# Peptides against a protein of PDB entry 3T7K, part 30

Target 1, 248 residues: chain A of PDB entry 3T7K
Amino acid sequence: KAEKILARFNELPNYDLKAVCTGCFHDGFNEVDIEILNQLGIKIFDNIKETDKLNCIFAPKILRTEKFLKSLSFEPLKFALKPEFIIDLLKQIHSKKDKLSQININLFDYEINGINESIISKTKLPTKVFERANIRCINLVNDIPGGVDTIGSVLKAHGIEKINVLRSKKCTFEDIIPNDVSKQENGGIFKYVLIVTKASQVKKFTKLINDRDKNETILIVEWNWCVESIFHLNVDFTSKKNVLYQKK

## One batch from the design tools (peptide; made by RFdiffusion4, then SolubleMPNN)

Design b1_p11_2_s2 (from b1_p11_2, 4 letters changed)
Fold by OpenDDE base, seed 4:
Structure b1_p11_2_s2 (fold): chain B 248 residues (1-248), chain A 11 residues (1-11)
Amino acid sequence: as target 1 above (248 residues)
Amino acid sequence: MIDVDKIENEL
């Protein structure tokens, strides 16, 4: 069916998009439109899998969804596009009035506001944002909004290798894992990195660590610190924003 | 049908 619809065009673009959608296309796509998009080199996936080599995200704006946050870990993220790209594309293709010999839609006209070339360029780096920040092993409190699995999955996508889930009420010092990274000359390495939700957890963990492993480096942050780091694809250790405790 | 309908929670 799609072939008959596309037969009116002399040339078809190949967009080479492997995409997920977030915050848009709730009703999905009909089979014909999926087939049309596939013929244009646009493949939309329901979920993010590393094996699919995703390179695109569709979203109306920057969102704090799992898909959007993970899209910034794509290797590379080639395009972050507004859903209007697909909408306008399908409108042109279904238009009976336009004797359009060609589909004239430029991907660059549909960029998501705030995802600039600087962000896209960082997705071409051989390392992930937390890997570059020397954050390999983190401690995550079990009462994190969004759940430890979802949050953990986002963090892993961005180069955190090990996530230790802390039962904040019952945990001891022995339950806290060190951030096992080789001392690099130019980066402040924190021996203990923790993501917490409450000031009481900060007090607890700082006490446990300082009482048992005196003079070690500690970074305790909110989830928002991770989100900001992901959105910038850079960890700013000079910023105190969303940092609850820092000991160098 | 791509079930894009999972209301994705903001994290």
Scores: peptide ipSAE 0.391, ipTM 0.786, DockQ to the pose 0.120
Fold by OpenDDE base, seed 2:
Structure b1_p11_2_s2 (fold): chain B 248 residues (1-248), chain A 11 residues (1-11)
Amino acid sequence: as target 1 above (248 residues)
Amino acid sequence: MIDVDKIENEL
């Protein structure tokens, strides 16, 4: 069916999109539209897998979904597009107006607001955002909203190698892992990095660490610190936003 | 039918 619909076009674009959708297309796509999109070089996947070499996300705006946050780890993220791209594309293709020999839809007209070329360019870097920030091993409290698996999966996509889940009520100093990064000459490395949800955890972990390892560097942040770092594809260590405790 | 949208929670 798709071939018959597309046969009216002399030339078909190849968009070369391997995409996931978030916050849009809840009803999915019909078989004909999926086939049409595939013929245009647009492949939509249900889930993110590294093997699929995803390069695109469809979303109505910047979202804090797992898929959106992980899309910023694509290598590279070529396009972050509004769903209207697909809608307008399919509408043009299904239009019975005989005179359209070509599909005239520009991807750049459908960019998600706030995902600019500066962000896209950073996805071409050989390193991930937390890797560049010398954050390899983190401690994550078990009571984090969204769950440790989802949060952990996002963090891993962005270069965190090891996520240690802390049982905040029962943990001891021995349960806290160091951020084992080789001393790069020019960057502030925090020996202990923790993501926490409440002030009582800050007090607990700072005490545990300082009582056993008094001179070590500590970074305790909220999840929002990670989100902001991901959205900017840069860690700003000068910002106090979402930092609960810092010892340099 | 690609079940694209399980209501994804914002994190």
Scores: peptide ipSAE 0.390, ipTM 0.787, DockQ to the pose 0.119
Fold by OpenDDE base, seed 3:
Structure b1_p11_2_s2 (fold): chain B 248 residues (1-248), chain A 11 residues (1-11)
Amino acid sequence: as target 1 above (248 residues)
Amino acid sequence: MIDVDKIENEL
């Protein structure tokens, strides 16, 4: 069916998109439209798998969804596009107007606001954002909104290797893992990195660490610190935004 | 069928 619809075009673009959608296309696509998109080099996947070599995300705007946050870890993310790209493309293709020689839809006209070339360029770096920041091992409280599995999966996509889940009420100092990163001479490495949800946890963990390991470096942040770091593909250690406790 | 019906929560 798709071939018959596309036969009216003399030339077909190959967009070379391997995409996921977030915050759009809740009803999915019909079989004919999926086939049309596939003929145009647009493949849409339900879930993110590393094996699929995804390079695109469709979203109406910057979102804090698992898919959106993980899309910034693609190698590279080539395009972050509004759903209107697909909508307008399919409308043009289904239009019964005369022999359109070409599909005239430019990907660059559909960029998500706030995902600029500076962000896209950073996805071409050989390292992940938290890897560049010397954050390998973190402590995550078990009561984090979104759940430890989802949050942990996002953090791992961005270069965190080990996530230690802390039972905030029951944990002791021995339950807290160090961020085991080789001291590079010039980089402020935090021995203990923690993501927490409450001020009471800051007080608890700060006390536990300082009582047992008095002179060590500590970074305690909110989840928003991670989100901002992901959206910028950079960790700003000069910013106090979303930092609850810092000991250098 | 792209089962996009899961309202993805913002984190």
Scores: peptide ipSAE 0.391, ipTM 0.782, DockQ to the pose 0.119
Fold by OpenDDE base, seed 1:
Structure b1_p11_2_s2 (fold): chain B 248 residues (1-248), chain A 11 residues (1-11)
Amino acid sequence: as target 1 above (248 residues)
Amino acid sequence: MIDVDKIENEL
């Protein structure tokens, strides 16, 4: 069926998109439309797997979904597109107007607002955002909204190697892991990095660390600090936004 | 079949 529909075009583009969708296409696609998209070099996947070499995200806008946050870790993210790209493409292909010799849809007209070339260019860097920030090992409180597995998977996609889950009510100093990175001369490396949800956790962890390891560097942040770092593909250590405690 | 039916939570 797809071949008969596409036979109306003299030339077919190959978009070379390996995509996931977030916040759109809840009803999925019919079998004919999936086959059409596949023939145009558009493959849509249900889940993110590193082996699939994903290069595209479909979303109506910037979202704080797991898929959207992880898409900024693609190597590279080639395109962040509105779902209207697929909608308009399929509408053009299904159009019975005999005069369409070519599919005339430009990917750049469907860019998600706020995902600019500066963001796309950073996805071509050989390092991940938290790797560049010298954040290898973090402590994550167990009561984080979204769950430690989901949050942890996003952080790992962005270069955090080790996530230590802290049982906030029962944890001791010995449960807190150091951020094991080699001291670089010019970069403020934090020995202890923690993501917390409550002011009481800040008080607890600062006390535990300062009582046992008085001279060490500490960074305690909200999840929003990580989200902003991901959306910018840059960690701004000069910003106090979403930083709950910092000791240099 | 793309199982897009899962309401994705914002984090």
Scores: peptide ipSAE 0.392, ipTM 0.783, DockQ to the pose 0.119

Design b1_p11_2_s3 (from b1_p11_2, 3 letters changed)
Fold by OpenDDE base, seed 1:
Structure b1_p11_2_s3 (fold): chain B 248 residues (1-248), chain A 11 residues (1-11)
Amino acid sequence: as target 1 above (248 residues)
Amino acid sequence: MIDVDEIENEL
């Protein structure tokens, strides 16, 4: 069926998109439309797997979904597109107007607002955002909204190697892991990095660390600090936004 | 069949 529909075009584009969708296409696609998209070099996947070499995200806008946050870790993210790209493409292909010799849809007209070339260019860097920030090992409280597995998977996609889950009510100093990175001369490396949800956790962890390891560097942040770092593909250590405690 | 039916939570 798809071949007969596409046979009206003299040339077919190859978009070379390996995509996931977030916040759109809840009803999925019919078999004919999937086949049409496949013939145009557009493959849509249900889930993110590193082996699939994903290069595209479809979303109506910037979202804080797991898929959207992880899409900024693609190597590279080639395109972040509105769902209207697929909608308009399929509408043009299904159009019975005999005069369409070519599919005339420009990917750049469908860019998600706020995902600019500066963001796209950073996805071509050989390092991940937290790797560049010298954050390798973090401590994550077990009561984080979204769950430690989901949050942890996003952080790992962005270069966190080790996530230590802290049982906030029962944890001791010995349960807190150091951020094991080689001291670089010019970069403020934090020995202890923690993501917390409550002011009581800040008080607890600062006390535990300062009582046992008095002279060490500490960074305690909210999840929003990580989200902003991901959306910018840059960690701004000069910003106090979403930083709950910092000791240099 | 792309099972996009999972209500994706914002984090």
Scores: peptide ipSAE 0.381, ipTM 0.777, DockQ to the pose 0.119
Fold by OpenDDE base, seed 3:
Structure b1_p11_2_s3 (fold): chain B 248 residues (1-248), chain A 11 residues (1-11)
Amino acid sequence: as target 1 above (248 residues)
Amino acid sequence: MIDVDEIENEL
């Protein structure tokens, strides 16, 4: 069916998109439209798998969804596009107007606001954002909104290798893992990195660490610190935003 | 059918 619809065009673009959608297309696509998109080099996947070599995300705006946050870890993320790209493309293709020789839809006209070339360029770096920041092992409280599995999956996509889940009420100092990164001479490495949800946890963990390991470096942050770091593909250690406790 | 019906929560 798609071939008959597309046969009216003399030339078909190949967009070379392997995409996921977030915050759009809740009803999915019909079989004909999926086939049309596939003929145009647009493949839409339900879930993120590393094997699929995804390079695109569709979203109406910057979102804090798992898919959106993980899309910034693509290697590279080539395009972050508004759903209107697909909508306008399909409208043009289904239009019964005269022999359109070409599909005239430019990807650059559909960029998500706030995902600029500076962000896209950073997805071409050989390292992940937290890897560049010397954050390998973190402690995550078990009562984090979104759940430890989802949050942990996002953090791993961005270069965190080990996530230690802390039972905030029951944990002791021995339950806290160090961020085992080889001391590079010039980089402020935090021995203990923790993501927490409450001020009471800051007090607890700060006390536990300082009582047992008095001179070590500590970074305690909110989840928003991670989100901002992901959205910028950079960790700003000069910023106090979303930092609850820092000992250098 | 792309079952995009999972209401993706913002984190």
Scores: peptide ipSAE 0.384, ipTM 0.777, DockQ to the pose 0.118
Fold by OpenDDE base, seed 4:
Structure b1_p11_2_s3 (fold): chain B 248 residues (1-248), chain A 11 residues (1-11)
Amino acid sequence: as target 1 above (248 residues)
Amino acid sequence: MIDVDEIENEL
């Protein structure tokens, strides 16, 4: 069916998009439109899998969804596009009035506001944002909003290798894992990195660590610190924003 | 049919 619809065009673009959608297209796509998009080199996936080599996200704006946060870990993220790209594309293709010999839609006209070339360029780096920050192993409290699995999955996508889930009420010092990274000359390495939700957890963990492993480096942050780091694809260790405790 | 209906929570 799609072939008959597309037969009116002399040339078809190949967009080479492997995409997920977030905050848009809740009703999905009909089979004909999926087939049309596939013929244009646009493949939309329901979920993020590393094997699919995703390179695109569709979203109306920057969102704090799992898909959007993970899209910034794509290798590379080639395009972050507004859903209007697909909408306008399908409108042109279904238009009976326009004797359009060609589909004239430029991907660059549909960029998501705030995802600029600087962000896209960082997705071409051989390392992930937390890997570059020398954050390999983190401690995550079990009462994190969004759940440890979802949050953990986002963090892993961004180069955290090991996530230790802390039962904040019952945990001891022995339950806290060190951030096992080789000392690099130019980066402040924190021996203990923790993501917490409450000031009481900060007090607890700082006491446990300082009482048992005196003079070690500690970074305790909110989830928002991770989100900001992901959105910038850079960890700013000079910022105190969303940092609850820091000991160098 | 791509079931994009997962109410994606903001994190």
Scores: peptide ipSAE 0.381, ipTM 0.778, DockQ to the pose 0.119
Fold by OpenDDE base, seed 2:
Structure b1_p11_2_s3 (fold): chain B 248 residues (1-248), chain A 11 residues (1-11)
Amino acid sequence: as target 1 above (248 residues)
Amino acid sequence: MIDVDEIENEL
């Protein structure tokens, strides 16, 4: 069916999109539209897998979904597009009235507000955002909203190699893992990095660490610190926003 | 049918 619909066009664009959707297309796509999109080089996937070499996200705006946050780890993220791109594309293709021999839809007209070329360019870097920040091993409290698996999966996509889940009520100093990064000459490395949800955890972990390892560097942040770092594809160690405790 | 029905929670 798709071939018959597309036969009216002399030339078909190849958009070369391997995409996931978030916050849009909840009803999915019909078989004909999926086939049309595939003929235009647009492949939509249900889930993020590294093997699929995803390069695009569809979303109405910047979202804090797992898919959106992970899309910023794509290598590269070529496009972050509004769903209107697909809507307008399919509408133009299904239109019997338009004597258009060509599809005239520009991807750049559908960019998600706030995902600029500066962000896109950083996805071409050979390293992930937390890797560049010398954060390899973190401690994550088990009571984090969204769950440790989802949060952990996002963090891993962005270069965290090891996530240690802390049972905040029962943990001891021995349960806290160091951020084992080779001393790069020019970057502030925190020996202990922790993501926490409440001030009582800050007091607990700072005490446990300082009582056993008094001179070590500590970074305790909220999840929002990670989110902001992901959205900027840069860790700003000068910012106190979402930092609960810092010892240099 | 791409089952996009998972109400994706914001984190």
Scores: peptide ipSAE 0.382, ipTM 0.778, DockQ to the pose 0.118

Design b1_p11_2_s4 (from b1_p11_2, 4 letters changed)
Fold by OpenDDE base, seed 4:
Structure b1_p11_2_s4 (fold): chain B 248 residues (1-248), chain A 11 residues (1-11)
Amino acid sequence: as target 1 above (248 residues)
Amino acid sequence: MINVDEIENEL
């Protein structure tokens, strides 16, 4: 059916998009439109899998969804596009009035506001944002909003290898894992990195660590610190924003 | 049918 619709065009673009959608297209796509998009080199996936080699996200704006946060870990993220790209594309293709010999839609006209070339360029780096920050192993409190699995999955996508879930009420010092990274000359390496939700957890963990492992480096942050680091694809260790405790 | 219907929570 799609072939008959597309037969009116002399040339078809190949967009080479492997995409997920977030905050848009809740009703999905009909089979004909999926087939049309596939013929244009646009493949939309329901979920993020590393095997699919995703390179695109569709979203109306920057969102704090799992898909959007993970899209910034794509290798590379080639395009972050507004859903209007697909909408306008399908409108042109279904238009009976336009004797359009060609589909004239430029991907660059549909960029998501705030996802600039600087962000896209960082997705071409051989390392992930937390890997570059020397954050390999983190401690995550079990009462994190969004759940440890979702949050953990986002963090892993961004180069955290090991996530230790802390039962904040019952945990001891022995339950806290060190951030096992080789000392690199130019980066402040924190021996203990923790993501917490409450000031009481900060007090607890700082006491446990300082009582048992004196003079070690500690970073305790909110989830928002991770989100800001992901959105910038850079960890700013000079910023105190969303940092609850820091000991160098 | 791509069921994009998962109400994606903001994190």
Scores: peptide ipSAE 0.394, ipTM 0.810, DockQ to the pose 0.119
Fold by OpenDDE base, seed 1:
Structure b1_p11_2_s4 (fold): chain B 248 residues (1-248), chain A 11 residues (1-11)
Amino acid sequence: as target 1 above (248 residues)
Amino acid sequence: MINVDEIENEL
C-alpha cells in the first residue's frame, strides 16, 4: 500500500531520522503511515536504547519528560522537531493532487522553540554535560519525585557514572559517597554532590559531612539544577539558582 | 505498533 502511495513522487527524500516521541502521537500511527515514514528514512521507536543510535525527538515543545531530557544526550541530536512535521508530511503524501512531483517539507521549519543550534552543537561534544562539570558520583535521596530509577537513568545518560541512593531518614555519614574525580588545578571539584528534595535533608547532610569531613567541598542541589544543566547542556557553577548549599 | 500511549510524567 505505501509503495503505491509513494509511486506518485519522482524523488523521495531520505530524512535519516531515528526518533522517539514525547507529549505527542498518543494514538500512534497506522501501519500504512509507519511504512511510508520508513520508506522516507523516518524510524520511530517506543523507547530509548543506545544501540538504536537515536538522533531525533518529536515533541510539541520543550518538556521535562524522561525521553526529552535523554534526547539531549544523543550523539548527536540532529533534530528536535514538532509533531507537525510528520502530520504535514503525511498530509502531503496522502494528497490526491496529481501535480506533486516532490515532497516539499523543510525540517528546519519544524524546530522546537528553544532548542537552538547552540544546544544541537553541544550534543556533538565528546563528553556529557556532567562529565564536563567533573560530576561522576552523586548522592540522590530516595524520596525524589519521579523515582530514583527514572531520575537516575536521566543523570546516567548525561554522564553520571554512579548514583548512590540515600535513605534520608536512616542514612549516616558512611552512606554518603564521594565524587571520585581527579583534582584538576583550575576546576572547583565538589567532593560531595547531593540531590535533595527538602530543607531538612540539607541540614542533615551538611551536619553529617561537616562533623566527619570538616574541610571538604559540598554541593547540594534540587532536581531543577540538573534539569537546567541538561536543557543548557552546560553546568553554571556561578548560578545560585536551585543550589541549596555550596561549600568550596 | 508504536505504543506511545504511556502518559509520560514531567520530572
Scores: peptide ipSAE 0.395, ipTM 0.810, DockQ to the pose 0.119
Fold by OpenDDE base, seed 2:
Structure b1_p11_2_s4 (fold): chain B 248 residues (1-248), chain A 11 residues (1-11)
Amino acid sequence: as target 1 above (248 residues)
Amino acid sequence: MINVDEIENEL
């Protein structure tokens, strides 16, 4: 069916999109539209897998979904597009107006607001955002909203190698892992990095660490610190926003 | 059918 619909066009664009959708297309796509999109070089996937070499996300705006946050780890993220791209594309293709020999839809007209070329360019870097920040091993409290698996999966996509889940009520100093990164000459490395949800955890972990390892560097942040770092594809260590405790 | 039905929670 798709071939018959597309046969009216002399030339078909190849968009070369391997995409996931978030916050849009909840009803999915019909088989004909999926086939049409595939003929245009647009492949939509249900889930993020590294093997699929995803390069695009569809979303109405910047979202804090797992898919959106992980899309910023694509290598590269070529496009972050509004769903209107697909809607307008399919509408143009299904239009019975005989005079359209070509599909005239520009991807750049459908960019998600706030995902600029500067952000896209950073996805071409050979390193992930937390890797560049010398954050390899983190401690994550088990009571984090969204769950440790989802949060952990996002963090891993962005270069965290090891996530240690802390049982905040029962944990001891021995349960806290160091951020074992080789001393790069020019970057502030925190020996202990923790993501926490409440001030009582800050007090607990700072005490446990300082009582056993008094001179070590500590970074305790909220999840929002990670989100902001992901959205900017840069860790700003000068910002106090979402930092609960810092010892340099 | 791409089942995009998972109401993705914002994190």
Scores: peptide ipSAE 0.395, ipTM 0.810, DockQ to the pose 0.118
Fold by OpenDDE base, seed 3:
Structure b1_p11_2_s4 (fold): chain B 248 residues (1-248), chain A 11 residues (1-11)
Amino acid sequence: as target 1 above (248 residues)
Amino acid sequence: MINVDEIENEL
């Protein structure tokens, strides 16, 4: 069916998109439209798998969804596009107007606001954002909104290798893992990195660490610190935003 | 069918 619809065009673009959608297309796509998109080099996937070599995300705006946050870890993310790209493309293709020689839709006209070339360029770096920041092992409280599995999956996509889940009420100092990164001479490496949800956890963990390991470096942050770091593809250690406790 | 029906929560 798609071939008959597309036969009216003399030339078909190949967009070379392997995409996921977030915050859009809740009703999905019909079989004909999926086939049309596939003929145009647009493949839409339900879920993120590393094997699929995804390079695109569709979203109406910057979102804090698992898919959106993980899309910034693509190698590279080539395009972050508004759903209107697909909508306008399909409208043009289904239009019964005369022999359109070409599909005239430019991907660049559909960029998500706030995902600029500076962000896209950082997805071409050989390292992940937390890897560049010397954050390998973190402690995550078990009562984090969104759940430890989802949050942990996002953090792993961005270069965190080990996530230690802390039972905030029951944990002791022995339950807290160090961020085992080789001391590079010039980089402020935090021995203990923790993501927490409450001020009471800051007090607890700060006490536990300082009582047992008095002179070590500590970074305690909110989840928003991670989100901002992901959205910028950079960790700003000069910022106090979303930092609850820092000992250098 | 791309079942995009999972209301993805913002984290």
Scores: peptide ipSAE 0.395, ipTM 0.809, DockQ to the pose 0.118

